# Peptides against a protein of PDB entry 5EG6: the designs that were tried, part 77

Target 1, 151 residues: chain A of PDB entry 5EG6
Amino acid sequence: RLRSQTVSTRYLHVEGGNFHASSQQWGAFYIHLLDDDESEGEEFTVRDGYIHYGQTVKLVCSVTGMALPRLIIRKVDKQTALLDADDPVSQLHKCAFYLKDTERMYLCLSQERIIQFQATPCPKEQNKEMINDGASWTIISTDKAEYTFYE

## One batch from the design tools (peptide; made by RFdiffusion4, then SolubleMPNN)

Design b1_p23_4_s3 (from b1_p23_4, 12 letters changed)
Fold by OpenDDE base, seed 1:
Structure b1_p23_4_s3 (fold): chain B 151 residues (1-151), chain A 23 residues (1-23)
Amino acid sequence: as target 1 above (151 residues)
Amino acid sequence: MSRTLRAANNPAEVLKRMLEAAK
């Protein structure tokens, strides 16, 4: 089970003050659990605990302290993001990161860029959205590391 | 427990940059 902790994701990297893609290195991030009603901002309140699909999370680069916008971590089934999955996040599954409060935009790898990709509603299944491979992420839990953001 | 953290950046800027990168 995944808890609020440091994780590594391939292709997601922070360099030069920007998020970008790198196939050579795994990016180290701390994944924080947020309340569903947590507002966006430079400051955010986090909670300890196990992370479930459907919950709001913050990914913070463990090295630079750079943070992505609020994300909803969603379970991936093949090439679809599940909208109603709420079980604990498992490293056995790929996940998708919905950019909260967007029109079905997901964190996506495109070439060397990190972009927003708009998912397409699944016609046959209302609880699914179709995403591309670039929007499917593999995360690996790592030991807790030092971080550069302030508390 | 809960605690308040401060990121090194403005997340709104990240969103903007991602949109620009997609062009």
Scores: peptide ipSAE 0.541, ipTM 0.913, DockQ to the pose 0.878
Fold by OpenDDE base, seed 5:
Order: structure tokens, then sequence, then C-alpha cells
Structure b1_p23_4_s3 (fold): chain B 151 residues (1-151), chain A 23 residues (1-23)
């Protein structure tokens, strides 16, 4: 399971004061746990603890200190984001980052750009939203020795 | 335990740029 820590992810980088994509490198970020009622701003309060799906997080570039807006980390099942999953985040599974307080907007990779992608509601499953592959992210801890992985 | 951090950027600007990049 994942806790507030340094992580690595592909296709997310900061260069020239902007977030962009790079297929050749892995970006290093801090993932921080926030309270659910934490407001958006340049300043934010981070908490210790293990991260669960459905919780609010901040991704901060370890080099530049640039941060993404508040995100809700959600569990991914194939091409759907689960809205009510609350189990601990697993590095074995892809995740989606919902941009908090938006109309179903998710952090998405499109070619070399980082964009917002609007998810589509699932007609027959109210606890799911349909996302594309670009909105599914892989997170790897920089210290794998701290984790035990189970299928 | 908790601590307060300050980002190097404005999150509102990030959101705006993302929307522009989607066009």
Amino acid sequence: as target 1 above (151 residues)
Amino acid sequence: MSRTLRAANNPAEVLKRMLEAAK
C-alpha cells in the first residue's frame, strides 16, 4: 500500500514552468495526503498516513516544487474509475486522478501534453465513470523495499 | 502529524493551462 512519500511516474514532468509529458524519463514527485476539506491554494497542509482511494492528494515536483491542483485518487477497473472504492492504494494497479471540484475532469496524458479529460458516466453503474487510457496512471514508490505486493 | 507547504505555482493557473492544451 501507498503512504505519503516520494513516487515516480512516467509521462509527467515539469520543465520551463509547465507540466508536460516525456516518454523517455520518469518524473519524481511527492504525493501528499490532504484532509478532505482542505482548500485549494498555493499553501496546503499535508498529513501523515496511508493513502486510500477516494482521498485527496497533492502531487508536488521534487525538483521545482510545482504542484498540481488537489486530486482525488481513484481506483481503476479497466477503463473505468471507481467512485466509491476506499481500500488502500496499491502500486500494482493503475489509478486515476480526479481534479477535485470539477465536472468529472481527470488528469490525462495526450501526446506530449497534460490535459483535463472529462469522464463519461456509466449508464448502468452509478459508482463508475468511463475514462480513457491516458487518464490511467502508474505510480511507483522510490523505495520499493518498504512494500509487500499481493495480487 | 501535519505540516504546511507552499507550492512554487498557482494551482488555478495549472487548471487554466490544461484546458488550453486540450484545444
Scores: peptide ipSAE 0.510, ipTM 0.906, DockQ to the pose 0.862
Fold by OpenDDE base, seed 3:
Structure b1_p23_4_s3 (fold): chain B 151 residues (1-151), chain A 23 residues (1-23)
Amino acid sequence: as target 1 above (151 residues)
Amino acid sequence: MSRTLRAANNPAEVLKRMLEAAK
């Protein structure tokens, strides 16, 4: 199980105040669980609890404090994102980060750049969307990073 | 145990910059 905590996200790191992607580097991020009805913004309320697939999360850089827009963390099976999975997030298992309220846009590593990748619907499997390998991420728990958040 | 946090940067702006840099 994964709670709102500091995690290391594969391929993500921050240098010079900017997000960078690398297949050989890891970045430390806070993953925060949000309510499904939490609005987008610089300020957000973090809820307590274990993170499940399908829930809304915020990724916050432990170095710069920069946050990505609200994401829905989804379970990955091979090259597909599962839309209906709701079990607890498994560490070291592949996951995808859907940009909330977009047309199937996922956080993706492409040519060492972070982009949005549009998933393709699966007509025969309504509970799945086809993604590429770059849209598959791995997260592992790390020790809490020293970082100041403002309330 | 809910609490309010504020990131240093606006999430939308962060994403915008990331996407622009990726072009």
Scores: peptide ipSAE 0.021, ipTM 0.539, DockQ to the pose 0.647
Fold by OpenDDE base, seed 4:
Structure b1_p23_4_s3 (fold): chain B 151 residues (1-151), chain A 23 residues (1-23)
Amino acid sequence: as target 1 above (151 residues)
Amino acid sequence: MSRTLRAANNPAEVLKRMLEAAK
C-alpha cells in the first residue's frame, strides 16, 4: 500500500517553473495526504497515513517544491477511472488524478504537455468515467514501505 | 500528525497554464 511518501512517475516533470512532459526521465514527487475538506492554496495542511483511492492528495516536486492542484487519486480499470473505489492505493494498478472541484478534469499527458483532460461519463456504469491513456499514470514508490508489491 | 506546508508556486497558476497548454 501507498503512504505519504516520495514517489516516482514517468513523464511528469518540472523545469523552468513549469510542469511539462519528459520522456527521458521520471519525475520525483512527494505525495501528501490531505483532508477531504482541505482548501486550495499555496499553503496546505498534510496528514500522515496510508492513501486510499478516492482521497485527496497533493503532488509536490521533490526538487523544486512546486505543487500540483489538489487531486483525487482514483483507481483505473482499463480505460476507465473508478469513482467509488476506496481500497488502498497499489503500485500494481495505474491511477488517475482527478483535478478536484472540476468537471471531470484529469491530469493528462499529451505529447510534451501536461493538460486537463475531460473524462466522459459511462452511460451504463455510473461509478466509472472514461479516460484516455494519457490520463493513466504509473506511480512507483521510492521510499521504504510496510508492504511493497511488484508485478 | 499534521503539518502545514507551503508550495513554491500558486496552484491557480498551474490550472491556468494547463488550460493554455491545451490550446
Scores: peptide ipSAE 0.563, ipTM 0.917, DockQ to the pose 0.879

Design b1_p23_4_s4 (from b1_p23_4, 11 letters changed)
Fold by OpenDDE base, seed 5:
Structure b1_p23_4_s4 (fold): chain B 151 residues (1-151), chain A 23 residues (1-23)
Amino acid sequence: as target 1 above (151 residues)
Amino acid sequence: GSRTLKAANDPAAVLKKMQELAK
């Protein structure tokens, strides 16, 4: 009974104190860089500089102040998250958000809900974890988010 | 904007493309 429809865009958004995905609304998030040893909490110390894959970040909604737990931003290759990539994060390039200190849990979009998706180890490649399409994200500036986006 | 992501820069949107399934 399920059929595929046209591809659509979903944005991470905060509403009613919860994270969700919307086709109509998008949240503007500050992406803070943390030290690798920074503890979880509402208050945290941030670092300056350009963000590299493998680093710990905090996504904070600019409107509500709501924040996700500490994330490690990882580079995506097809449907795999790269565990050892460390080059600067490029906007418009696919990335994944690993929930720090979890068992391979990634920020994932399922329908219009934000969930945690458990990646599967890649048997043949130790530096990769298999994720689904829902766990692949793109980061863009807020001005660009007002326009139609193509991957 | 810049092609690289700077920490605590201007707010960013996090998005993805998805194929919707319908009954």
Scores: peptide ipSAE 0.257, ipTM 0.757, DockQ to the pose 0.056; fails the geometry check
Fold by OpenDDE base, seed 3:
Structure b1_p23_4_s4 (fold): chain B 151 residues (1-151), chain A 23 residues (1-23)
Amino acid sequence: as target 1 above (151 residues)
Amino acid sequence: GSRTLKAANDPAAVLKKMQELAK
């Protein structure tokens, strides 16, 4: 189970005030659990607890404090993101980060760039959206690290 | 428990940057 805590995300790191991708480097981030009704903003309220698929999260760089927009963490099944999975996030499975309030846009690694990838609906499987491998992320928990957030 | 945090950057600005990269 993954709690609201510091994690490492494959391919993602921050340099020079920008998000960059690397196939060989891991970025350290604090993953924050938010309320489903939490609004977007530079300031946000973090909840403690176990993170489940389908919940809203914030990824914040532990070094720079840079935060991505609100994301919904979704379970990945092969080349699809599951829309209705709600079990606890597992380090054994890849996940996808849906950009909240977008038209099926997912955080994606493409040619060493971080982009938004639009998933394709699955007509026969309403609970799934087709994504590419670049939109599948690996998360591993790490020990809590110091971060540069402001309270 | 809960706590309020402030990110060092504006999430909206980050989104804009990502949108630019997606073009």
Scores: peptide ipSAE 0.023, ipTM 0.535, DockQ to the pose 0.853
Fold by OpenDDE base, seed 4:
Structure b1_p23_4_s4 (fold): chain B 151 residues (1-151), chain A 23 residues (1-23)
Amino acid sequence: as target 1 above (151 residues)
Amino acid sequence: GSRTLKAANDPAAVLKKMQELAK
């Protein structure tokens, strides 16, 4: 089990054409639900439905339009990402963003940088991967009307 | 579907900011 470290508050943000972990600015992103077979690209088709863990998503900066590669949003349990969780994403949940079609690479903050961090297989539980603290994100919906990921 | 999302590393800070956004 990884040791936790005390770090400053960081927000996912786009600045100067790059994703970074800001101490001050909190970026808003569109999270788009994609089909599992959607190819990588700037253009994509948004799938109907509510966002569940295990599904493929695109994060797009609401201001700049800059996007991350296709991600699989995964539920976090302590220091592990769950590979088979499929319940709906909820407000204030902790989640991990697996970079699709990689060898266990997750979106991670390291100080001010956004990096990819390789998770380690969990020997005792095949349905889990061990992640570090920087790969665990607390997320919220910014929809003031519903404050939910449901439509 | 599509939603707007914010992400951070500190649950307490997130909660605080969320409350501010809700005003």
Scores: peptide ipSAE 0.552, ipTM 0.894, DockQ to the pose 0.062; fails the geometry check
Fold by OpenDDE base, seed 1:
Parts: structure tokens; sequence; C-alpha cells
Structure b1_p23_4_s4 (fold): chain B 151 residues (1-151), chain A 23 residues (1-23)
């Protein structure tokens, strides 16, 4: 590690019609659960229930209404995204957001910018893709968060 | 234990991460 580097917390935020990262400002997002066969669009049908890894979701900013394309939320193991995980999403674990119907593109933070990062396939592990640290996220609750603790 | 996420129609989630930044 270089002496010129430091670790800082960043939050996903929408401002000026764009997604970006901030150390102070954060957005409260709706996480809508979609059917696997739901098409891309401004209008979509949502499902109820607990979100599982591998499912399709829509992230919508509560203030601006800005939305990202359909995402598949995937479980993260170290520096890899798991392709086959289907257990309930845990706020205690890192996750990755695969942009659905892309060639391994993931929602990624680079400095203060939100970009797409292309994961590298794992030849020896077909159920994994290599992602960078910027593509790993932690979901934390707000006052209106719906969650359940599982022991 | 772990906290599982339920899909909601109210603002519920903040996306956070740690990042190494240049000084």
Amino acid sequence: as target 1 above (151 residues)
Amino acid sequence: GSRTLKAANDPAAVLKKMQELAK
C-alpha cells in the first residue's frame, strides 16, 4: 500500500441527473424485485418478498426517480462474483450488481464516478467471475428498511 | 446472524462501499 493512499467511505447518490459517489451525501433507493423475464423499461411489474441472489432488481432513487437498468444482484466471495448463488441477500455481506444482458458488466465505483466494469471470467471456476473492489457494494438500511434477521 | 433484505416500495436502501483514494 502506498503512503499516498487512504481509505474512505462512499455512498451512491444521484445529483444533476447522474449517479455518482459521495462521502457525505447518500441516496435512499427503492430496490424493486422483478420477474426474471421482465423486460427493460420505465414501467415494470414488481414482486414482493425477500430478495435472493441471482434475482433481477431495479434501483430507483427515492428523490429523483432516476433508475439504473435492470440488475442482477450477485453474491460476492472475496474478489469474485458468484453466478449460482441463490440464497437470500444479506446486508452483512458484499454484493455486486450485474447489468443484465451485458457481457459481464458490473456497477462499479471509480473514484467518485459510477461506471461499468467488465468482469473477467474464471476459466477454472465457471460459477465465478473476477471483479474489482469497486464493483463490491454493501447495502445498509434506512429508517424505512424492510428486513429480517436470520440466525 | 444476518440481516436479509426485503423488497420494499419505500425508500429502504443505501449503497455503501469503502474505497482507497489518493491523498
Scores: peptide ipSAE 0.308, ipTM 0.763, DockQ to the pose 0.057

Design b1_p23_5_s1 (from b1_p23_5, 13 letters changed)
Fold by OpenDDE base, seed 2:
Structure b1_p23_5_s1 (fold): chain B 151 residues (1-151), chain A 23 residues (1-23)
Amino acid sequence: as target 1 above (151 residues)
Amino acid sequence: MKRKLRASVDPAEVLEQMLEAAK
């Protein structure tokens, strides 16, 4: 199970104030659980507990503090993102990061760049969206998140 | 608890970077 903590993932890292991707590098990020109704912003309320698929999360670079927009972490099955999975996130499973309140946009690696990739609806299975390999991520927990914050 | 991470970048700016990189 995964909880709000520091995690490491391949392909995603920050250099020179920008998000970059590398097949040979691992980036360290804080993953924070948010309420489903949490508003977008650099200031947000973090929830305690285990992260489940379908929940809203924030990814924050452990070095620079750069944060991505709110994401919904979704379970991946082969080349599809599952829209209705709600079990606890497992480090043994691939996941996808849906950009919240977008038209099927997912965080994606493409030619060593981080981009948004629009998933294609699965006509035969309405609870699935087709994604590419670049939109499939692996998360490995590393250490507890420790940071300075303002109230 | 409402929190603002130290030296955090505005998510909107990050989104713009991603959009620009995708062009």
Scores: peptide ipSAE 0.021, ipTM 0.552, DockQ to the pose 0.595
Fold by OpenDDE base, seed 1:
Structure b1_p23_5_s1 (fold): chain B 151 residues (1-151), chain A 23 residues (1-23)
Amino acid sequence: as target 1 above (151 residues)
Amino acid sequence: MKRKLRASVDPAEVLEQMLEAAK
């Protein structure tokens, strides 16, 4: 199970203050659990506990501190993102990062670039939407990291 | 107790990067 901690994700890394993608490199990020009502901003309140699918998270580069917009981590089944999965995030399962408050936009690797890919609604299942392989991510937990908090 | 973490970059800028990369 995954907690708010340092994780590595394939294809995502930061170079020169920008997000880049590589098939061979892993980026190290803090994944922080947020409240569902947490607003977007440079500062955010981190919630303790295990991360569950469907929850809002922040990815922060462990090196640069760069943060992506708020994401909803979703469980992946085959080539679909599950909209209603709420079990604890498992490193054994692929996941997708939905850009919160977008029209089905997911963090995606495309041609060595990080983009947002618009998922297609599943015609038969309202609780699923179709993503491509580039929007399916594998998370590997790394060492526990301590970070500075501001109260 | 809930705590805040300060990111070095505005997430909005990151989004712009992604949007630009998609073009």
Scores: peptide ipSAE 0.080, ipTM 0.653, DockQ to the pose 0.821
Fold by OpenDDE base, seed 5:
Structure b1_p23_5_s1 (fold): chain B 151 residues (1-151), chain A 23 residues (1-23)
Amino acid sequence: as target 1 above (151 residues)
Amino acid sequence: MKRKLRASVDPAEVLEQMLEAAK
């Protein structure tokens, strides 16, 4: 087990029904593991255990409790999302967030805006989908914690 | 195990845009 890097973050705040933050004040999210058959909703049952690639997760704002739609976290290899990877999620690897029950839609940063990017199937590799760099995300822990290193 | 996650971009932008799109 290794100690995670400590990152300074600041929480989002709500004013007038809108979220406010800056690049210098980063909010934090809780990532929750769900059952594959868990329905969409604000209330959901959280599973215990370590998160693996391919599993369904909910991202919840640590301040407001607001949650994003259900996502499937997938491992990234260069510019491809791996569809069959199932090893434990590592902060050392980039990941992609597939919007569950969509046609290959991923969370993506494009021109400083968050969009849904449609991945392209890999003709010769059925276990991969082609994404772009904007759809590759880095997970950073906000707390000091021990984690297991996976190569 | 519960984990805290920081996005590669401004979390506010991510949350606002995606939650709005999900409505």
Scores: peptide ipSAE 0.024, ipTM 0.575, DockQ to the pose 0.113
Fold by OpenDDE base, seed 3:
Structure b1_p23_5_s1 (fold): chain B 151 residues (1-151), chain A 23 residues (1-23)
Amino acid sequence: as target 1 above (151 residues)
Amino acid sequence: MKRKLRASVDPAEVLEQMLEAAK
């Protein structure tokens, strides 16, 4: 289970004030749980508790403090994102980051770059959206002492 | 403790687009 806390991810790092993706490098991020009604902004109120699939989160670079837009973390099953999963987020299990209030746009790694990938609805399974492997991410725990955060 | 996010693919471009969209 994950709580609103500092996390890191392989493939994502910041260099020169820009986000970069690499399979050879790791970046650390704070993953903050937000209320579902939290508005977009540079400042946000962090919610206490364990993070569940379907909830709204903010990813903040532990180095630069740069934040991504609000995301909904969704559970991944093979090539699909589950829309109705609400169990606690499990480390090492694949997840997808839906850009909140978009038309099925997900964070996706493509050719060493992070892009937005539009998922395709599943006609026979209304609770699923089809994504590619690049839109699947893994969350793992990291030591807080590994990175120094500044804003 | 901190947790690391690991993409099955390179998430760098996604983050860039997200940041740009947030502006």
Scores: peptide ipSAE 0.032, ipTM 0.540, DockQ to the pose 0.078; fails the geometry check

Design b1_p23_5_s2 (from b1_p23_5, 13 letters changed)
Fold by OpenDDE base, seed 2:
Parts: C-alpha cells; structure tokens; sequence
Structure b1_p23_5_s2 (fold): chain B 151 residues (1-151), chain A 23 residues (1-23)
C-alpha cells in the first residue's frame, strides 16, 4: 500500500527546471494524494490516507521542488490502463499516470524523453485504455525525509 | 496538510515540453 510519501521513479528527473529522462538515473519524487476536486496550482492540500488507483496525485521533485500537473494514477494490466480500478496502489505492480482533464494523455517515456502519450480506447472493453510500455511506471518507496518547498 | 511549492511546473509548460519531446 502506498501513502503520500517520497518515491523513486526510474528514468524521470529534473534538471535545469525541466523534466528529463534517463535510463540510468532515478529521480526521487514526492507523491501527494489530492482530493478529486483540488484545483491546479502551486498550493494544494495533501490528503491523508492510502493512495488508491483512480485518485488524483501530485508528483514533486524532491530536489528542485518542480511539480507535474495533477495526475490520476491508474492501474496497469499488461498494456492497458484500467479506468475503474480503485484498490490501493501496490508497489509490486506497474501504474500509469493520466494527465488530468486531457484527452487520454499519459505520462510516457519515449526515446529517453518524457512525453504525453495518447491512449487508445479499447474497442471491446470500455473500462480500459491501450497504452504502451513507456507509459507504464514502477513506483518504489524511499526513506528520504519529506520537506516543504516555499518561495 | 497544505503545501506550497517553490517551483511548480505549469501544466501548459509541461505539455509544451512533452510536445517538443515528441517532435
């Protein structure tokens, strides 16, 4: 089970104010659980509790404090993102990060770059979207201390 | 717990980066 905490994400890191990808580097990020109605911004309220698939999260670089826009963490089954899974996030399984309020856009690693990948609806399964391997991520918790970023 | 980020990335900027990376 995953709570709002510091996690390590393979291939994702921040350098020079930009997000970069590297197959040889791990970025440490805070994953923060938000309310579904939380607005986008530099300020947000972290919700307590275990993170479940389908919930809104913020990924914040533990080094720079750079944050991605709001994401919905979704369960992955092979090469599909599950739209209706709501069980607790497991570090043993891959997940996908849907860019909230987009047309099926997912955070994706492609050719050592972070891009948005548009998932394709599954023709026979309305509760699934087809993604590629680059849009499937692994989360590994770390023991790094959490700290607050401020202007 | 309310947090304020020193340097958050605007969604538009993130999308711009992603679009650029896709090119």
Amino acid sequence: as target 1 above (151 residues)
Amino acid sequence: MKKKLRASVDPAEVLAQMLAAAQ
Scores: peptide ipSAE 0.026, ipTM 0.595, DockQ to the pose 0.533
Fold by OpenDDE base, seed 4:
Structure b1_p23_5_s2 (fold): chain B 151 residues (1-151), chain A 23 residues (1-23)
Amino acid sequence: as target 1 above (151 residues)
Amino acid sequence: MKKKLRASVDPAEVLAQMLAAAQ
């Protein structure tokens, strides 16, 4: 299970003020749990507790402090993102990061770059969206110091 | 608890960067 903590994200790192990807490098990010009604911004309210699939999170680079827009962390089943899964996030399971308030846009690794990839609806399975392998992520906890935030 | 990032970039700029990379 995951709580708001510093984690390693596969292939994702920040260099020169930009998000980059590398098959040989991992970035350390602080994942923050947010309220579902939290608005977008560089200032946000962090919620304590275990992170569940379907909840809103913020990924913040532990080095630069650069933050991605609000994401919804979703459970992955093979090549599909589950839209209604709500169990606690497991580090042993792949996940996907849906860009909140977009038309099925997911965080995706493509040719050493981080992009948004539009998932394809599953006609016969309304609770699933088809994603590619690049949109499937693995989360690993790290012993790096947590990024410092202030009110 | 409200948090403020020390040296963050505008999330909108990050989004724009990602969109540009996707094209």
Scores: peptide ipSAE 0.026, ipTM 0.577, DockQ to the pose 0.607
Fold by OpenDDE base, seed 1:
Structure b1_p23_5_s2 (fold): chain B 151 residues (1-151), chain A 23 residues (1-23)
Amino acid sequence: as target 1 above (151 residues)
Amino acid sequence: MKKKLRASVDPAEVLAQMLAAAQ
């Protein structure tokens, strides 16, 4: 189970003030749970507790403090993102990061670049969206990152 | 708790980078 904590994601790291992707490098990030009604901004209120699929999170580089826009973490089933899953996030499952308030845009690794990839609706399964492998992420907890945020 | 990011780096800038990469 995940909670607001430091985690590592395969292929994602920050170098020179930019997000980069590498098959050989892992980036350490803080994943912070937010309220569903939390607005976008440089400041945000972090909730305590276990993160569930469908909840809003902030992904912040533990080293540089660079943060992605608000994301909704979604459960992945094979090559689909589940829209209505709400169980606790497990490290046993891959996940997808939906960019909040977009038209099915997901955080995606494509040819060593971090991009937004638009998922395709599943016509016969309204609770699913088709994603590619690059939009499926593995999260591993890590204790090597230091907290750099200011309160 | 309330968190604050570095003023020099914001989500909007990151989003712009991602959009550029998607082009």
Scores: peptide ipSAE 0.026, ipTM 0.568, DockQ to the pose 0.568
Fold by OpenDDE base, seed 5:
Structure b1_p23_5_s2 (fold): chain B 151 residues (1-151), chain A 23 residues (1-23)
Amino acid sequence: as target 1 above (151 residues)
Amino acid sequence: MKKKLRASVDPAEVLAQMLAAAQ
C-alpha cells in the first residue's frame, strides 16, 4: 500500500525547468495526498495516511520542487481506468492520473513526451473509461522522506 | 501539513508543455 511519500517513475523527470519524459531515466517525485476540496496552488495541505484510488494527489519533483496540477489517481484494469474504485493503492500496480476538473484528460507518455490523453467513455460500462498504454503508470516507492521547497 | 513549493507549474503552463509535446 502507498502512503504520502517519495516515489519514482521511469518516464517522468524535470530538466531545465520543464517536465520531460524518458524511458531511460528514473525520476523521483513526492506524492502527496490532498483533500478532495483542496484548491490548486503552490501552497497546499498534505493529508496523512494511505492513498486510495479516487483521491486527489500532488506530484512534486524531488529535485526542483516543481509540481504538476492536482491529479486523481485511478485504478487501471487492462486498458480502462476505473472511476469508482476506492481501495488502497497498491505499489507496482498500474494506475492512471486524471487531471482534476478536465474532460477525461489523463497524464500520458507518448513518443518520450508528456501529453494529455483524452479517455473515451465506455458505452457498456459507466464506471470505466478507455485509456491507452501510455496513460498507465507504475509507482515504485523509494523512501519516506519529505522535504518542503521554498522560493 | 502545509507545503509551499518552489517553481510550481500551474495548469496553464503544464497544458502548454503538453500541447507542445503533442505536436
Scores: peptide ipSAE 0.030, ipTM 0.561, DockQ to the pose 0.502; fails the geometry check

Design b1_p23_5_s3 (from b1_p23_5, 13 letters changed)
Fold by OpenDDE base, seed 3:
Structure b1_p23_5_s3 (fold): chain B 151 residues (1-151), chain A 23 residues (1-23)
Amino acid sequence: as target 1 above (151 residues)
Amino acid sequence: MKRKLRASVDPAEVLKQMLENAK
């Protein structure tokens, strides 16, 4: 199970206040559970408990404090994001980060950039959206961390 | 394959896109 905690990401590190990509270095991010009704903003309150698929989370750079907008973490099955999965997030299992309140936009690694990728509805499976491989992420949790973030 | 963050992310830009997509 995954709680609000620090997660390590490969290839990403911060130097001089900027993000840099390197296959030899690691970066760290905080993943924080939010209430489903938490509004978007630079200030947010972290919710206690284990993170489940379908819940709203914040990714915060451990160094710069830069935070992505609210995301919904979704379970990945092959090349699809599951819309109705609600079990606890498992470490090292593939997941997708849906940009909350968007038209099926997911965080995606394309070429050398992180972009938004629009998923395609699965015609035969209402509970799935088709994503590409770049939109599948793996979380490696480290130390537990819960705090209120302010900017 | 397992994927991890490898590139810069501009939260402001992402937010902008979210707002546009939310319309």
Scores: peptide ipSAE 0.092, ipTM 0.652, DockQ to the pose 0.109
Fold by OpenDDE base, seed 4:
Structure b1_p23_5_s3 (fold): chain B 151 residues (1-151), chain A 23 residues (1-23)
Amino acid sequence: as target 1 above (151 residues)
Amino acid sequence: MKRKLRASVDPAEVLKQMLENAK
């Protein structure tokens, strides 16, 4: 299980007060668990606990304190984001970060820039949305004490 | 436990940057 903890992800990092993308760097972030009803804002309330797919999270740069908007972490199956997966997040799988309260917008890397990418609905699979490779992220726990492969 | 945090930058600014990056 992945708990609210520090994590590292490739490409995404903060430099010069802005979010940047770099193929040569891994950004260090703290992933916070939010309540589903937590509102967006500069100030936000976080909770301790294990993170499951489908839950709302905040990614905060460990160095600068800059935070991305509220995200829903979703499980990825190939080139699709799963909408109804709710099992514990595993660093063995890629994940997608849905920007909460948007029309299928996901955090995406495009030509070394961080953008929002709109997923395409899967007509025959209502529980999936088609995303591109840039919207698939790998996260690595940087605090082994807060992550285990066991429930 | 729950705790209150404050981001160093307003999320609105982060969103603005993303929109600019898409151009």
Scores: peptide ipSAE 0.363, ipTM 0.868, DockQ to the pose 0.866
Fold by OpenDDE base, seed 5:
Structure b1_p23_5_s3 (fold): chain B 151 residues (1-151), chain A 23 residues (1-23)
Amino acid sequence: as target 1 above (151 residues)
Amino acid sequence: MKRKLRASVDPAEVLKQMLENAK
């Protein structure tokens, strides 16, 4: 299970006061659990606890304190984001970060830049949205924690 | 445990940057 803690991910780091992408660098971030009704803003309230897919999270750069907008962490199956998954987040499984309150916009790496990528609905599978590889992220805990594998 | 945090940059600015990167 993934809990509120420090994590690292490839392709995302902060440099010069801006978010940048790099295939060679791992950014260190705090992943914070938010209440579903938490409003967006420079100030926000976080909770400790285990994170489940479908929950709202904040990624905060551990070095600069810069934060991304509110995200919903979603489970990834191949090149699709699952909309109804609610099991505990697996640190060994890819995930997607839906930008909360957007039209299917996901955090995405494109040409070494961080962008918003609009997912395409799956016509026959309403519980899935099609994403690209750039919208699939791997989270690695930087703290000593127990890892649980879900498949 | 609950606690309040403050980002060093307004998330709106971060979002704006992302939109600019998409150009």
Scores: peptide ipSAE 0.299, ipTM 0.832, DockQ to the pose 0.884
Fold by OpenDDE base, seed 1:
Structure b1_p23_5_s3 (fold): chain B 151 residues (1-151), chain A 23 residues (1-23)
Amino acid sequence: as target 1 above (151 residues)
Amino acid sequence: MKRKLRASVDPAEVLKQMLENAK
């Protein structure tokens, strides 16, 4: 299971103050668990615990402290994001990061850029949204005690 | 435990970048 911890993911890193994609570099991030009612902002409250699909998270660059907007981590099944999955996040499965409070926008790799990709509703399955491969992420936990918190 | 953190960059700026990247 994945807990609030440092993680690495391919094709996502921070360079030059911006989020970029790299085929050769893995970005190191701390994934924080947020309350569902946590508001967006430069400041945010995090809590310890194991992360479940459907929960709100913050990805913070372990190097720069840059954070993505609030995300909902969702389970991926093939080319779809599951909207109602709530089991513990597993590193064995790909995941998608829904940008919270958007119209089906997901964190996506496009070429060498990080963008928002709008998922397509699944006509036959209301609990699923179709995403592309760029919106499917593999997360690897990493034990980096070197992570610095910005408070 | 709960902790309050502060990002080094406003998430709004990050969002803006993503939008720009999509162009």
Scores: peptide ipSAE 0.346, ipTM 0.858, DockQ to the pose 0.889

